# Designs tried in a protein design run: peptides against a protein of PDB entry 1EMU. Part 83

Target 1, 132 residues: chain A of PDB entry 1EMU
Amino acid sequence: PPYLKWAESLHSLLDDQDGISLFRTFLKQEGCADLLDFWFACTGFRKLEPCDSNEEKRLKLARAIYRKYILDNNGIVSRQTKPATKSFIKGCIMKQLIDPAMFDQAQTEIQATMEENTYPSFLKSDIYLEYT

## One batch from the design tools (peptide; made by RFdiffusion4, then SolubleMPNN)

Design b2_p22_3_s1 (from b2_p22_3, 7 letters changed)
Fold by OpenDDE base, seed 1:
Structure b2_p22_3_s1 (fold): chain B 132 residues (1-132), chain A 22 residues (1-22)
Amino acid sequence: as target 1 above (132 residues)
Amino acid sequence: MEEKEEEELLEELIAEEIAKKK
């Protein structure tokens, strides 16, 4: 069943709507749902190929991601990303150089945070275990 | 006002990515 795959890899969990829902519920209880939301935001953003018709949208999205997750020093994403990574993103925003991969390093760092902490904890949680 | 629009775009982006999953 899918829940067994979720325990085998974070990728499998994040590739399943039911898995995402349960994991997000767990993260909200832990006060760190922003980790998951940021991860998906980065994925979605990277998939947007730059062109004349979506330049404004991409800039707005980049600013939104930056403001919500990077700029807020009290946020968990900001606390779990390296200063150099945040500075790079800020630089991109300030220069309006919006490359599809501009959040890749931050996403990697947040993914590592989930892999090392919240994902293992989720697999031990009542939410996951009761689902199984 | 602009920030509100940006937040909406962000929410839509996240929702869309999740909706693509099986």
Scores: peptide ipSAE 0.763, ipTM 0.951, DockQ to the pose 0.937
Fold by OpenDDE base, seed 4:
Structure b2_p22_3_s1 (fold): chain B 132 residues (1-132), chain A 22 residues (1-22)
Amino acid sequence: as target 1 above (132 residues)
Amino acid sequence: MEEKEEEELLEELIAEEIAKKK
């Protein structure tokens, strides 16, 4: 069953709507749902290929991601990303150089945070264990 | 005004990515 695959890799968990739902519920209880939301935001943003018709939308999205997750010094995402990574993103925003990969390093760092902390904890949680 | 629009776009982006999953 899918829940067994969830225990084998974070990728399997994040590729399943049921898995995402349970994991997000767990993260909300831990006060760190922004980790998951940011991860999905980065994935979605990277898929938006630059063109004249979506340039304004991409800029707005980049600013939104930056303001919500990077600029907020009290946020879990900001606390779990390196200063150099945040500085790079800020630079992209200020220069309005919006490359599809501009959040890749930050996403990698947040994914590592989940792999090392929240994902293992989720597999030990009542939410996951009661589902199985 | 602009900030609200940006927030809405962000929420839609996240929801759309999750909706694409199995």
Scores: peptide ipSAE 0.763, ipTM 0.950, DockQ to the pose 0.935
Fold by OpenDDE base, seed 3:
Structure b2_p22_3_s1 (fold): chain B 132 residues (1-132), chain A 22 residues (1-22)
Amino acid sequence: as target 1 above (132 residues)
Amino acid sequence: MEEKEEEELLEELIAEEIAKKK
């Protein structure tokens, strides 16, 4: 069943809407749902092909991601990303150099945080165990 | 209002990405 695959790989968990739902519920209880939302935001952002027609939209999205997750020093995403990574993102925003890959390093760091901490904890949680 | 629009775009982006999953 799918829940067994979730225990084998975070990738499998994040490719399943049921898995995402349970994991997000768990993260909310832990006060760190932003980790997951940020991860998906980065993925979605990277997929947007730069062109004249979506330049404004991409800039707005980049600003939104930056303001919500990076700029807030009290946020879990900000606390789990390196200062140099956050500085780079800020620079891109200020210079309006909005490359599709501008959040890649931050996403990598947040993914590592989930892999090392919240994902293992989820697999030991009552939410997951009761589901199985 | 610009911030509101940015927030809505962000929420839409996340929702769409999750909706693509099986």
Scores: peptide ipSAE 0.764, ipTM 0.951, DockQ to the pose 0.938
Fold by OpenDDE base, seed 2:
Structure b2_p22_3_s1 (fold): chain B 132 residues (1-132), chain A 22 residues (1-22)
Amino acid sequence: as target 1 above (132 residues)
Amino acid sequence: MEEKEEEELLEELIAEEIAKKK
């Protein structure tokens, strides 16, 4: 069953809508749902290929991601990303150099945070265990 | 107003990515 695949890897969990829903519910209870939302935002952003027709949209999205998750020093994403990573993102925004890969390092760091802490905790949670 | 538009775009982006999953 799918729930067994979720326990094999975080990637499997994040590739299943039911798994995402349960994991997000757990993260909300832990006050760190932004980790997951940021991860998906980065993935979606990277898939947007630069072109004349979407330049403004990509800039707006980049600013939105930056303002919501990186700029807020009290946020879980900001606390779990390195200063150099955040500085690089800020630089891209200020220079309006919006490369599809500009959030890759931040996404990697947040993914590592989930792998090391929230994902293992989720597999031990009542939410997951009661689902199995 | 501009920030509200950016927030809506962000929410849409996240929702679309999740919707693509199995």
Scores: peptide ipSAE 0.764, ipTM 0.951, DockQ to the pose 0.943

Design b2_p22_3_s2 (from b2_p22_3, 6 letters changed)
Fold by OpenDDE base, seed 2:
Structure b2_p22_3_s2 (fold): chain B 132 residues (1-132), chain A 22 residues (1-22)
Amino acid sequence: as target 1 above (132 residues)
Amino acid sequence: MEEEEEEKLLEELIEEEIATKK
């Protein structure tokens, strides 16, 4: 069953809508839902191919991600990303150099945070165990 | 108003990405 695959890797959990739903519910209870939302935002953003027709949209999205997750010093994403990473993103926004990969390092750092803390905790949670 | 539009775009981006999953 899918829930067994979720316990094998975070990637498997994040590739299943039911798994995502349960994990997000858990993260909300822990006050860490932004970790997951940011991760998906980065993935979605990277998939947008730069072209003349979507240049403005990509810039708006980049600004939105930056303002919501990176700029807020009280946010969990900001606290779990390195200063140099945040500085690089800020630089891209200010220079309007919006490369599809501009959030890759930040996403990697947030993924590591989930792997080390919230994902293991989720597998021990009542939410997951009661589902199994 | 501009920030509200950006926030909406962000929410749509996340929802669309999750919707592509199995």
Scores: peptide ipSAE 0.759, ipTM 0.950, DockQ to the pose 0.946
Fold by OpenDDE base, seed 4:
Structure b2_p22_3_s2 (fold): chain B 132 residues (1-132), chain A 22 residues (1-22)
Amino acid sequence: as target 1 above (132 residues)
Amino acid sequence: MEEEEEEKLLEELIEEEIATKK
């Protein structure tokens, strides 16, 4: 069943709506649901290929991601991303150089955080174990 | 107004991405 695949890789968990729902519930209880939301935001953002018709939308989205997750020094995403990574993103925003890959390094760092901490904890949680 | 619009776009982006999953 799918829940067994979730235990084999974070990728499998994040590719399943039921898995995402359970994991997000767990993260909310841990006060770190922003890790997951940021991860999905980065993925969605990268898929928006730049063109004249979506330049404004992409800029607004980039600013939104920056303001909500990177600029907020009290947020879990900000605390789990390296200063150089945050500085790079800030620079992109200030210069309005909005490359589809501008959040890739931050996403990688947040993914590593989940892999090392919240994902293993989720697999030991009552939420996951009761589902199985 | 601008921040509210940006927040809405962000929420939609996340929801749409999750909706693409199985």
Scores: peptide ipSAE 0.759, ipTM 0.949, DockQ to the pose 0.941
Fold by OpenDDE base, seed 3:
Structure b2_p22_3_s2 (fold): chain B 132 residues (1-132), chain A 22 residues (1-22)
Amino acid sequence: as target 1 above (132 residues)
Amino acid sequence: MEEEEEEKLLEELIEEEIATKK
Protein backbone atom coordinates (compact mmCIF):
# COMPACT_ATOMS: atom_id res chain seq x y z
CA PRO B 1 0.00 0.00 0.00
CA PRO B 2 1.03 3.63 -0.52
CA TYR B 3 1.81 4.21 3.16
CA LEU B 4 4.66 1.71 2.93
CA LYS B 5 6.18 3.70 0.08
CA TRP B 6 5.90 6.82 2.23
CA ALA B 7 8.20 5.19 4.74
CA GLU B 8 10.76 4.39 2.05
CA SER B 9 11.30 7.96 0.85
CA LEU B 10 10.19 11.52 1.46
CA HIS B 11 9.78 11.84 -2.30
CA SER B 12 7.10 9.15 -2.28
CA LEU B 13 5.30 10.87 0.56
CA LEU B 14 5.34 14.26 -1.17
CA ASP B 15 4.06 12.74 -4.42
CA ASP B 16 0.84 11.46 -2.82
CA GLN B 17 -2.03 13.74 -1.85
CA ASP B 18 -3.06 11.49 1.02
CA GLY B 19 0.50 11.40 2.26
CA ILE B 20 0.82 15.16 1.93
CA SER B 21 -2.39 15.65 3.89
CA LEU B 22 -1.28 13.46 6.78
CA PHE B 23 2.22 14.90 6.82
CA ARG B 24 0.89 18.46 6.79
CA THR B 25 -1.44 17.66 9.69
CA PHE B 26 1.53 16.35 11.63
CA LEU B 27 3.66 19.37 10.78
CA LYS B 28 0.90 21.75 11.86
CA GLN B 29 0.81 20.05 15.25
CA GLU B 30 4.57 20.52 15.44
CA GLY B 31 4.30 24.18 14.42
CA CYS B 32 6.31 23.71 11.24
CA ALA B 33 3.85 23.35 8.38
CA ASP B 34 5.67 26.22 6.66
CA LEU B 35 8.46 23.82 5.75
CA LEU B 36 6.12 21.87 3.52
CA ASP B 37 4.29 24.87 2.12
CA PHE B 38 7.57 26.55 1.24
CA TRP B 39 8.80 23.42 -0.47
CA PHE B 40 5.72 23.26 -2.69
CA ALA B 41 5.85 26.99 -3.32
CA CYS B 42 9.41 26.66 -4.60
CA THR B 43 8.49 23.75 -6.84
CA GLY B 44 5.50 25.57 -8.26
CA PHE B 45 7.47 28.75 -8.78
CA ARG B 46 10.27 26.99 -10.65
CA LYS B 47 7.74 25.55 -13.09
CA LEU B 48 6.56 28.99 -14.18
CA GLU B 49 8.27 29.92 -17.43
CA PRO B 50 9.22 33.59 -17.63
CA CYS B 51 7.44 35.66 -20.27
CA ASP B 52 6.26 39.22 -20.74
CA SER B 53 2.69 38.36 -19.76
CA ASN B 54 3.55 36.76 -16.39
CA GLU B 55 6.48 38.95 -15.35
CA GLU B 56 4.43 40.94 -12.87
CA LYS B 57 2.84 37.85 -11.32
CA ARG B 58 6.19 36.08 -11.03
CA LEU B 59 7.65 39.09 -9.26
CA LYS B 60 4.67 39.22 -6.91
CA LEU B 61 5.02 35.51 -6.17
CA ALA B 62 8.73 35.83 -5.53
CA ARG B 63 8.12 38.71 -3.15
CA ALA B 64 5.35 36.77 -1.42
CA ILE B 65 7.59 33.75 -0.87
CA TYR B 66 10.41 35.99 0.33
CA ARG B 67 8.24 38.01 2.71
CA LYS B 68 6.37 35.06 4.18
CA TYR B 69 9.18 32.55 4.64
CA ILE B 70 12.59 34.21 4.28
CA LEU B 71 12.22 37.71 5.72
CA ASP B 72 10.49 36.54 8.90
CA ASN B 73 13.40 35.79 11.21
CA ASN B 74 11.05 34.08 13.66
CA GLY B 75 9.80 31.65 11.03
CA ILE B 76 11.02 28.09 10.86
CA VAL B 77 11.99 28.38 7.18
CA SER B 78 14.16 31.39 7.91
CA ARG B 79 15.76 29.60 10.86
CA GLN B 80 16.52 26.56 8.73
CA THR B 81 18.05 28.40 5.77
CA LYS B 82 21.59 29.71 5.68
CA PRO B 83 22.28 33.46 5.78
CA ALA B 84 24.03 33.39 2.40
CA THR B 85 21.01 31.69 0.85
CA LYS B 86 18.62 34.26 2.27
CA SER B 87 20.90 37.10 1.17
CA PHE B 88 20.97 35.77 -2.37
CA ILE B 89 17.17 35.65 -2.51
CA LYS B 90 16.95 39.16 -1.10
CA GLY B 91 19.35 40.33 -3.78
CA CYS B 92 17.22 38.82 -6.52
CA ILE B 93 14.14 40.57 -5.16
CA MET B 94 15.89 43.92 -4.82
CA LYS B 95 17.33 43.73 -8.33
CA GLN B 96 14.05 42.34 -9.70
CA LEU B 97 16.01 39.54 -11.33
CA ILE B 98 13.50 36.74 -10.92
CA ASP B 99 15.07 33.54 -12.19
CA PRO B 100 12.96 30.36 -11.95
CA ALA B 101 15.77 28.73 -9.96
CA MET B 102 16.23 31.55 -7.44
CA PHE B 103 14.74 29.47 -4.59
CA ASP B 104 16.48 26.19 -5.45
CA GLN B 105 19.17 26.39 -2.78
CA ALA B 106 16.66 27.36 -0.10
CA GLN B 107 14.38 24.50 -1.13
CA THR B 108 17.30 22.09 -0.92
CA GLU B 109 18.11 23.24 2.59
CA ILE B 110 14.49 22.95 3.73
CA GLN B 111 14.22 19.51 2.14
CA ALA B 112 17.30 18.43 4.07
CA THR B 113 15.71 19.73 7.26
CA MET B 114 12.61 17.64 6.64
CA GLU B 115 14.67 14.56 5.75
CA GLU B 116 16.72 14.81 8.92
CA ASN B 117 14.04 15.81 11.42
CA THR B 118 10.32 16.09 10.68
CA TYR B 119 10.04 13.24 8.19
CA PRO B 120 11.56 10.61 10.52
CA SER B 121 9.42 11.96 13.36
CA PHE B 122 6.32 11.69 11.21
CA LEU B 123 6.97 8.00 10.61
CA LYS B 124 6.98 7.50 14.38
CA SER B 125 3.89 9.65 14.96
CA ASP B 126 0.47 8.47 16.05
CA ILE B 127 -0.98 10.03 12.91
CA TYR B 128 1.05 7.81 10.63
CA LEU B 129 1.03 4.67 12.77
CA GLU B 130 -2.73 4.75 13.29
CA TYR B 131 -3.20 5.18 9.54
CA THR B 132 -1.20 2.03 8.83
CA MET A 1 -3.68 45.55 -1.07
CA GLU A 2 -0.48 44.57 -2.82
CA GLU A 3 0.44 42.12 -0.07
CA GLU A 4 -3.05 40.66 -0.10
CA GLU A 5 -2.73 39.93 -3.79
CA GLU A 6 0.72 38.43 -3.29
CA GLU A 7 -0.57 36.16 -0.53
CA LYS A 8 -3.48 35.03 -2.69
CA LEU A 9 -1.12 34.21 -5.54
CA LEU A 10 1.11 32.26 -3.18
CA GLU A 11 -1.75 30.22 -1.74
CA GLU A 12 -2.99 29.46 -5.22
CA LEU A 13 0.49 28.39 -6.31
CA ILE A 14 0.81 25.92 -3.44
CA GLU A 15 -2.68 24.51 -3.93
CA GLU A 16 -2.13 24.03 -7.64
CA GLU A 17 1.15 22.25 -7.08
CA ILE A 18 -0.35 19.84 -4.56
CA ALA A 19 -3.31 19.25 -6.87
CA THR A 20 -0.93 17.87 -9.50
CA LYS A 21 -0.02 14.99 -7.21
CA LYS A 22 -1.72 11.60 -7.33
Scores: peptide ipSAE 0.760, ipTM 0.950, DockQ to the pose 0.941
Fold by OpenDDE base, seed 1:
Structure b2_p22_3_s2 (fold): chain B 132 residues (1-132), chain A 22 residues (1-22)
Amino acid sequence: as target 1 above (132 residues)
Amino acid sequence: MEEEEEEKLLEELIEEEIATKK
């Protein structure tokens, strides 16, 4: 069943809407749902290929991601991303150089945070265990 | 107003990405 795949890899969990829902619920209880939301934001952003018609939208999205997750020093994403990574993103925003991969390093760091902490905890949580 | 629009775009982006999953 799908829940067994979720325990095999974070990737499998994040590729399943039911898994995502349960994991997000758990993260909200832990006060770190932004980790997951940021991860999906980065993935979605990277999929948007640059073109004349979506340039403004991409810039707005990049700014939104930056303001919500990177700029807020009190946020979990900001606390779990390295200063150099945040500085790079800031630079891209200021220069309006919006490459699809501009959040890749930050996403990697947040993914590592989930892999090392919240994902293992989720698999031990009542939310997951009661679902199984 | 601009910030609100950006926030909306962000929420939609996340929602759409999750919606593509199985």
Scores: peptide ipSAE 0.760, ipTM 0.950, DockQ to the pose 0.943

Design b2_p22_3_s3 (from b2_p22_3, 6 letters changed)
Fold by OpenDDE base, seed 3:
Structure b2_p22_3_s3 (fold): chain B 132 residues (1-132), chain A 22 residues (1-22)
Amino acid sequence: as target 1 above (132 residues)
Amino acid sequence: SEEEEEEKLLEELIEEEIATKK
C-alpha cells in the first residue's frame, strides 16, 4: 500500500496527495508546516517558463516567497536556510533577476531539514501509525 | 493591495503544484 512507500522515501510521500495531507497535518501540529509549503512553492516556481507574458507574475511570486519564508527571521524556513542562501535570494529580488532556479539551494536545504528531522518524526507519529 | 495579490498568487502556486500529485 502507498503508506509503505511513504516510509521508504520522502519523495514517495510528497508525490501522494494523501501522504501530503497527513504529513502537513503533522507539520502543523509541530509548528513547521511552512517547510512543506515552501518546498512546493519552490517546485511550482521552477516550473514556470520565463517569458514576456509572465514576467510580472514571476516577479510577484518570487517576492511573495521571499517575504513569507525568507525575510521572516522568526520563521522555520528562515531558521533552516543558510545566510548566504538567503542573501543570494534577496539579491535576485533586489536586482529583479528572477531565474527559475533562484530558490533551488534554499529548497535543497529545506528538503534536507525535512529528511533529517520532520520526516523521520512523522513516521513515528500517532498520525502515521494510526493510519497504517 | 500588492501584498495581498502576491499572497494569493503564492497560495495558488502551492495549491496547483499539490494538485498535480497522485
Scores: peptide ipSAE 0.772, ipTM 0.957, DockQ to the pose 0.938
Fold by OpenDDE base, seed 5:
Structure b2_p22_3_s3 (fold): chain B 132 residues (1-132), chain A 22 residues (1-22)
Amino acid sequence: as target 1 above (132 residues)
Amino acid sequence: SEEEEEEKLLEELIEEEIATKK
């Protein structure tokens, strides 16, 4: 069943809508749902191919991601990303150089945080165990 | 406002990405 795959890898969990829903619920209870939302935001953003017609939209999205997750020093995403990574993103926003990969390093760091902390905790949580 | 529009775009981006999953 899918829940067994969720325990095998974070990738499997994040590739399943039911898994995502349960994991997000768990993260909300832990006050760190922003980790997951940021991860999906980065993935979605990277998929947007730059072109003349979507330049404004991409800039708006980049600013939104930056303001919500990076700029807030008290936020968990900000606390779990390196200063140099945040500085790079800020620079891209300020210069309006919006490369599809501009959030890749931050996403990698947040993914590592989930892999090492929240994902293992989720597998030990009542939410997951009661689901199985 | 501009921030409200950006926030809405972000929410839609996340929802659309999750919707692509199985």
Scores: peptide ipSAE 0.773, ipTM 0.958, DockQ to the pose 0.940
Fold by OpenDDE base, seed 1:
Structure b2_p22_3_s3 (fold): chain B 132 residues (1-132), chain A 22 residues (1-22)
Amino acid sequence: as target 1 above (132 residues)
Amino acid sequence: SEEEEEEKLLEELIEEEIATKK
């Protein structure tokens, strides 16, 4: 069943809507749902191929991601990303150089945070275990 | 506001990405 795959890899969990829902519920209880939301935001953003018609939208999205997750020093995403990574993103925003991959390093760091902490904890949580 | 619009776009982006999953 899918829940067994979720325990085998974070990728499998994040590729399943039911898994995502349960994991997000867990993260909300832990006060760190922003980790997951940021991860999906980065993935979605990277998939947007730059063109003349979506340039404004991409810039708005980049600014939104930056303001919500990177700029807020009190946020968990900001606390779990390296200063150099945040500085790079800030630079992209300020220069309006919006490359699809501009959040890749930050996403990697947040993914590592989930892999090392919240994902293992989720698999030991009542939410997951009761689902199984 | 502009900030509210950007935040809405962000929420939609996340929602759409999750919606692509099985």
Scores: peptide ipSAE 0.772, ipTM 0.957, DockQ to the pose 0.938
Fold by OpenDDE base, seed 4:
Structure b2_p22_3_s3 (fold): chain B 132 residues (1-132), chain A 22 residues (1-22)
Amino acid sequence: as target 1 above (132 residues)
Amino acid sequence: SEEEEEEKLLEELIEEEIATKK
């Protein structure tokens, strides 16, 4: 069953709507749901290929991601991303150089945070264990 | 406001990405 695959890799968990739902519920209880939301935001953003028709939308999205997760010094995402990574993103925003991959390093760092902390904890949680 | 518009776009982006999953 899918829940067994969830225990084998974070990727499997994040590729399943049921898995995402359970994991997000867990993260909300831990006060760190922004980790997951940011991860999905980065993935979605990267899929938006630059063109004349979506340039304004991409800029708005980049600013939104930056303001919500990177600029917020009290946020879990900001605390779990390196200063150099945040500085790079800020630079992209200020220069309005919005490359699809501009959040890749930050996403990698947040993914590592989940792999090391919240994902293992989730597999030990009542939420996951009761589902199995 | 501009900030509210950006926030809405962000929420939609996240929801759409999750909706593509199995």
Scores: peptide ipSAE 0.772, ipTM 0.957, DockQ to the pose 0.939

Design b2_p22_3_s4 (from b2_p22_3, 8 letters changed)
Fold by OpenDDE base, seed 5:
Structure b2_p22_3_s4 (fold): chain B 132 residues (1-132), chain A 22 residues (1-22)
Amino acid sequence: as target 1 above (132 residues)
Amino acid sequence: MEEEEEFKLLEELIEKEIATKK
């Protein structure tokens, strides 16, 4: 069953809508749901191809991601990303240099945080264990 | 108002990405 694959890798968990739903519920209880939302935001953003027709939309999205997750010093994403990474993102926003890969380093750092902390805890949680 | 619009776009982006999963 899919839940066994979820225990094998975070990638498998995040590739399954049922897995995502359970994991997000767990993260909300832990006050860390922003980690997952940020991760998906970065993935979705990277898929948007730069062109004249979507330049404004891409800039708005980049600013939204920055304001919600990076600028908030009390947020879990901000606390789990390196100062140099946050500074780079701020620079991109200020200069309006919106490259599809501008959040890649931050996404990598947040993914590592999930791998090391919240993902293992999820596999030990009542939410996951009762689902199995 | 601008921030509200941006956050709405962000929410839609996240939902759309999750919807692509099996």
Scores: peptide ipSAE 0.768, ipTM 0.949, DockQ to the pose 0.944
Fold by OpenDDE base, seed 1:
Structure b2_p22_3_s4 (fold): chain B 132 residues (1-132), chain A 22 residues (1-22)
Amino acid sequence: as target 1 above (132 residues)
Amino acid sequence: MEEEEEFKLLEELIEKEIATKK
């Protein structure tokens, strides 16, 4: 069953809507749902192909991601991303150089945070175990 | 107001990405 695959890798969990839903519920209880939302935001953003018709949208999205997750020093995403990474993103926003990969390093760092902490805890949680 | 619109786009982006999953 799918829940067994979720325990095999975070990737499998994040590739399943039911898994995502349960994991997000768990993260909300832990006060760190922003980790997951940021991860998906980065993935979605990277998939947007730069072109004249979506330049404004991409800039707005980049600013939104920056303001929501990076700029807020009290946020968990900000606390779990390195200063150099945040500085780079800020620079991209200020210069309006919006490369599809501009959030890749931050996403990697947040993914590592989930891999090391919240994902293992989720697999030991009542939410996951009751589902199995 | 501008920030509100940007955050709406962000929410849509996240929802859309999750919706692509099985």
Scores: peptide ipSAE 0.767, ipTM 0.949, DockQ to the pose 0.942
Fold by OpenDDE base, seed 4:
Structure b2_p22_3_s4 (fold): chain B 132 residues (1-132), chain A 22 residues (1-22)
Amino acid sequence: as target 1 above (132 residues)
Amino acid sequence: MEEEEEFKLLEELIEKEIATKK
């Protein structure tokens, strides 16, 4: 069953809507749902290929991601990303150099945070265990 | 208003990405 695959890798969990739903519920209880939302935001953003017709949208999205997750020093995403990574993102925003990969390093760092902390905890949680 | 519009786009981006999953 799918829940067994979720225990094998975070990738499998994040590739399943049921898994995402359960994991997000768990993260909300832990006060760190922003980790997951940021991860998906980065993935979605990277998929938007730059062109004249979507330049404004991409800039707005980049600014939104920056303001919500990076600039907010009280947020868990900001706390779990390295200063150099945040500075790079800020620079991209200020210079309006919006490359599809501009959030890749931050996403990698947040993914590592989930791998090391919240994902293992989820697999030990009542939410997951009761589902199995 | 500008920030409000940006956050709306962000929410849509996240929802659409999750909707692509199995």
Scores: peptide ipSAE 0.767, ipTM 0.949, DockQ to the pose 0.942
Fold by OpenDDE base, seed 3:
Structure b2_p22_3_s4 (fold): chain B 132 residues (1-132), chain A 22 residues (1-22)
Amino acid sequence: as target 1 above (132 residues)
Amino acid sequence: MEEEEEFKLLEELIEKEIATKK
């Protein structure tokens, strides 16, 4: 069953809507749902192909991601990303150089945070265990 | 207003990405 694959890798969990739903519920209880939302935001952003017709949209999205997750020094995403990574993102925003990969390093760092902390905890949670 | 629009786009981006999953 899918829940067994969720225990094998975070990637499997994040590729399943049921898994995402349960994991997000768990993260909300832990006060760190922003980790997951940021991860998906980065993935979605990277998939947007730069062109004249979506330049404004991409800039707005980049600013939104920056303002919500990076600029907030009290946020879990900001606390779990390196200063150099955040500075790079800020630079991109200020220069309006919006490369599809501009959030890649931050996403990697947040993914590592989930892999090392919240993902293992989720597999030990009542939410997951009662589902199995 | 600008920030509201940006956050709305962000929400839509996240929802769309999750919706692509099985």
Scores: peptide ipSAE 0.766, ipTM 0.949, DockQ to the pose 0.943

Design b2_p22_4_s1 (from b2_p22_4, 6 letters changed)
Fold by OpenDDE base, seed 1:
Structure b2_p22_4_s1 (fold): chain B 132 residues (1-132), chain A 22 residues (1-22)
Amino acid sequence: as target 1 above (132 residues)
Amino acid sequence: SEEEEEDKLLEELIEEEISTKK
């Protein structure tokens, strides 16, 4: 069943809407749902190929991601990303150089945070275990 | 506001990405 695949890899969990829902519920209880939302935001953003028609949209999205997760030093995403990574993103925003991969390093760091902490904890949580 | 629009776009982006999953 899918829940067994979720325990085998974070990737499998994040490829399943039911898995995402349960994991997000767990993260909300832990006060760190922003980790997951940021991860999906980065993935979605990277998939948007730059062109004349979506340049403004991409800039707006980049600003939103930056403001919501990077700029706020009290946020968990900001606390779990390296200063150099945040500085790079800020630079992209300020220069309006919006490359599809501009959040890749930050996403990698947040993914590592989930892999090392919240994902293992989720698999030991009542939310997951009661689902199985 | 401008920020509200940006936040809306972000919300839609996340929702769209999750909706593509099985």
Scores: peptide ipSAE 0.791, ipTM 0.964, DockQ to the pose 0.962
Fold by OpenDDE base, seed 4:
Structure b2_p22_4_s1 (fold): chain B 132 residues (1-132), chain A 22 residues (1-22)
Amino acid sequence: as target 1 above (132 residues)
Amino acid sequence: SEEEEEDKLLEELIEEEISTKK
């Protein structure tokens, strides 16, 4: 069953709507749901290929991601990303150089945070264990 | 406001990405 695959890799968990739902519920209880939301935001953003028709939308999205997750010094995402990574993103926003990959390093760092902390904890949680 | 519009776009982006999952 899918829940067994969830225990084998974070990727499998994040590729399943049921898995995402359970994991997000767990993260909300831990006060760190922003980790997951940011991860999905980065993935979605990278899929938006630059063109004349979506330039304004991409800039708005980049600004939103920056303001909500990077600029907020009290946020879990900001606390789990390196200063150099945040500085790079800020630079992209200020220069309005919005490359599809501009959040890749930050996403990698947040994914590592989940792999090392919240994902293992989730597999030990009542939420996951009661589902199985 | 402009920020509210940007936040709405972000919310939609996240929801769309999750909706594509199995």
Scores: peptide ipSAE 0.791, ipTM 0.964, DockQ to the pose 0.948
Fold by OpenDDE base, seed 5:
Structure b2_p22_4_s1 (fold): chain B 132 residues (1-132), chain A 22 residues (1-22)
Amino acid sequence: as target 1 above (132 residues)
Amino acid sequence: SEEEEEDKLLEELIEEEISTKK
């Protein structure tokens, strides 16, 4: 069943809408749902191919991601990303150099945080165990 | 406002990405 695959890898969990829903609920209870939302935002953003017609939209999205997750020093994403990574993103925003990969390093760092902390905790949580 | 529009775009981006999952 899918819940067994969720325990095998974070990738499997994040590739399943039911898994995502349960994991997000858990993260909300832990006050760190932004980790997951940021991860999906980065993935979605990277998929947007730059072109003349979507340049404004991409800039708006980049600014939103920056404001929501990077700029807030008290936020979980900001606390779990390296200063150099945040500085790079800020620079891209300020210069309006919006490369599809501009959030890749931050996403990698947040993914590592989930892999090492929240994902293992989720597998030990009542939410997951009661689901199984 | 401009920020509200940006936040809405972000919300839609996240929802769209999750909706593509199985």
Scores: peptide ipSAE 0.793, ipTM 0.965, DockQ to the pose 0.963
Fold by OpenDDE base, seed 3:
Structure b2_p22_4_s1 (fold): chain B 132 residues (1-132), chain A 22 residues (1-22)
Amino acid sequence: as target 1 above (132 residues)
Amino acid sequence: SEEEEEDKLLEELIEEEISTKK
């Protein structure tokens, strides 16, 4: 069943809407749902092909991601990303150099955080175990 | 406002990405 695949790989968990839902519920209880939202935001952002018609939209999205997750020093995403990574993102925003890959390093760092901490904890949680 | 629009775009982006999953 799908829940067994979730235990084998974070990738499998994040490719399943049921898995995402359960994981999000767990993360909310832990006060770190932003980790997941940021990860999906980065993935979605990278998929947007730069062109004249979506330049403004991409800039607005980049600003939103920056404001919501990077700028807030009290946020879990900000606390789990390196200063140099956050500085780079800020620079891109200020210079309006909005490359599809501008959040890649930050996403990598947040993914590592989930792999090392919240994902293993989720697999030991009552939410997951009761589902199985 | 400008920030409200940006936040809405972000929310839609996340929802769209999740909706593509199984």
Scores: peptide ipSAE 0.792, ipTM 0.964, DockQ to the pose 0.944

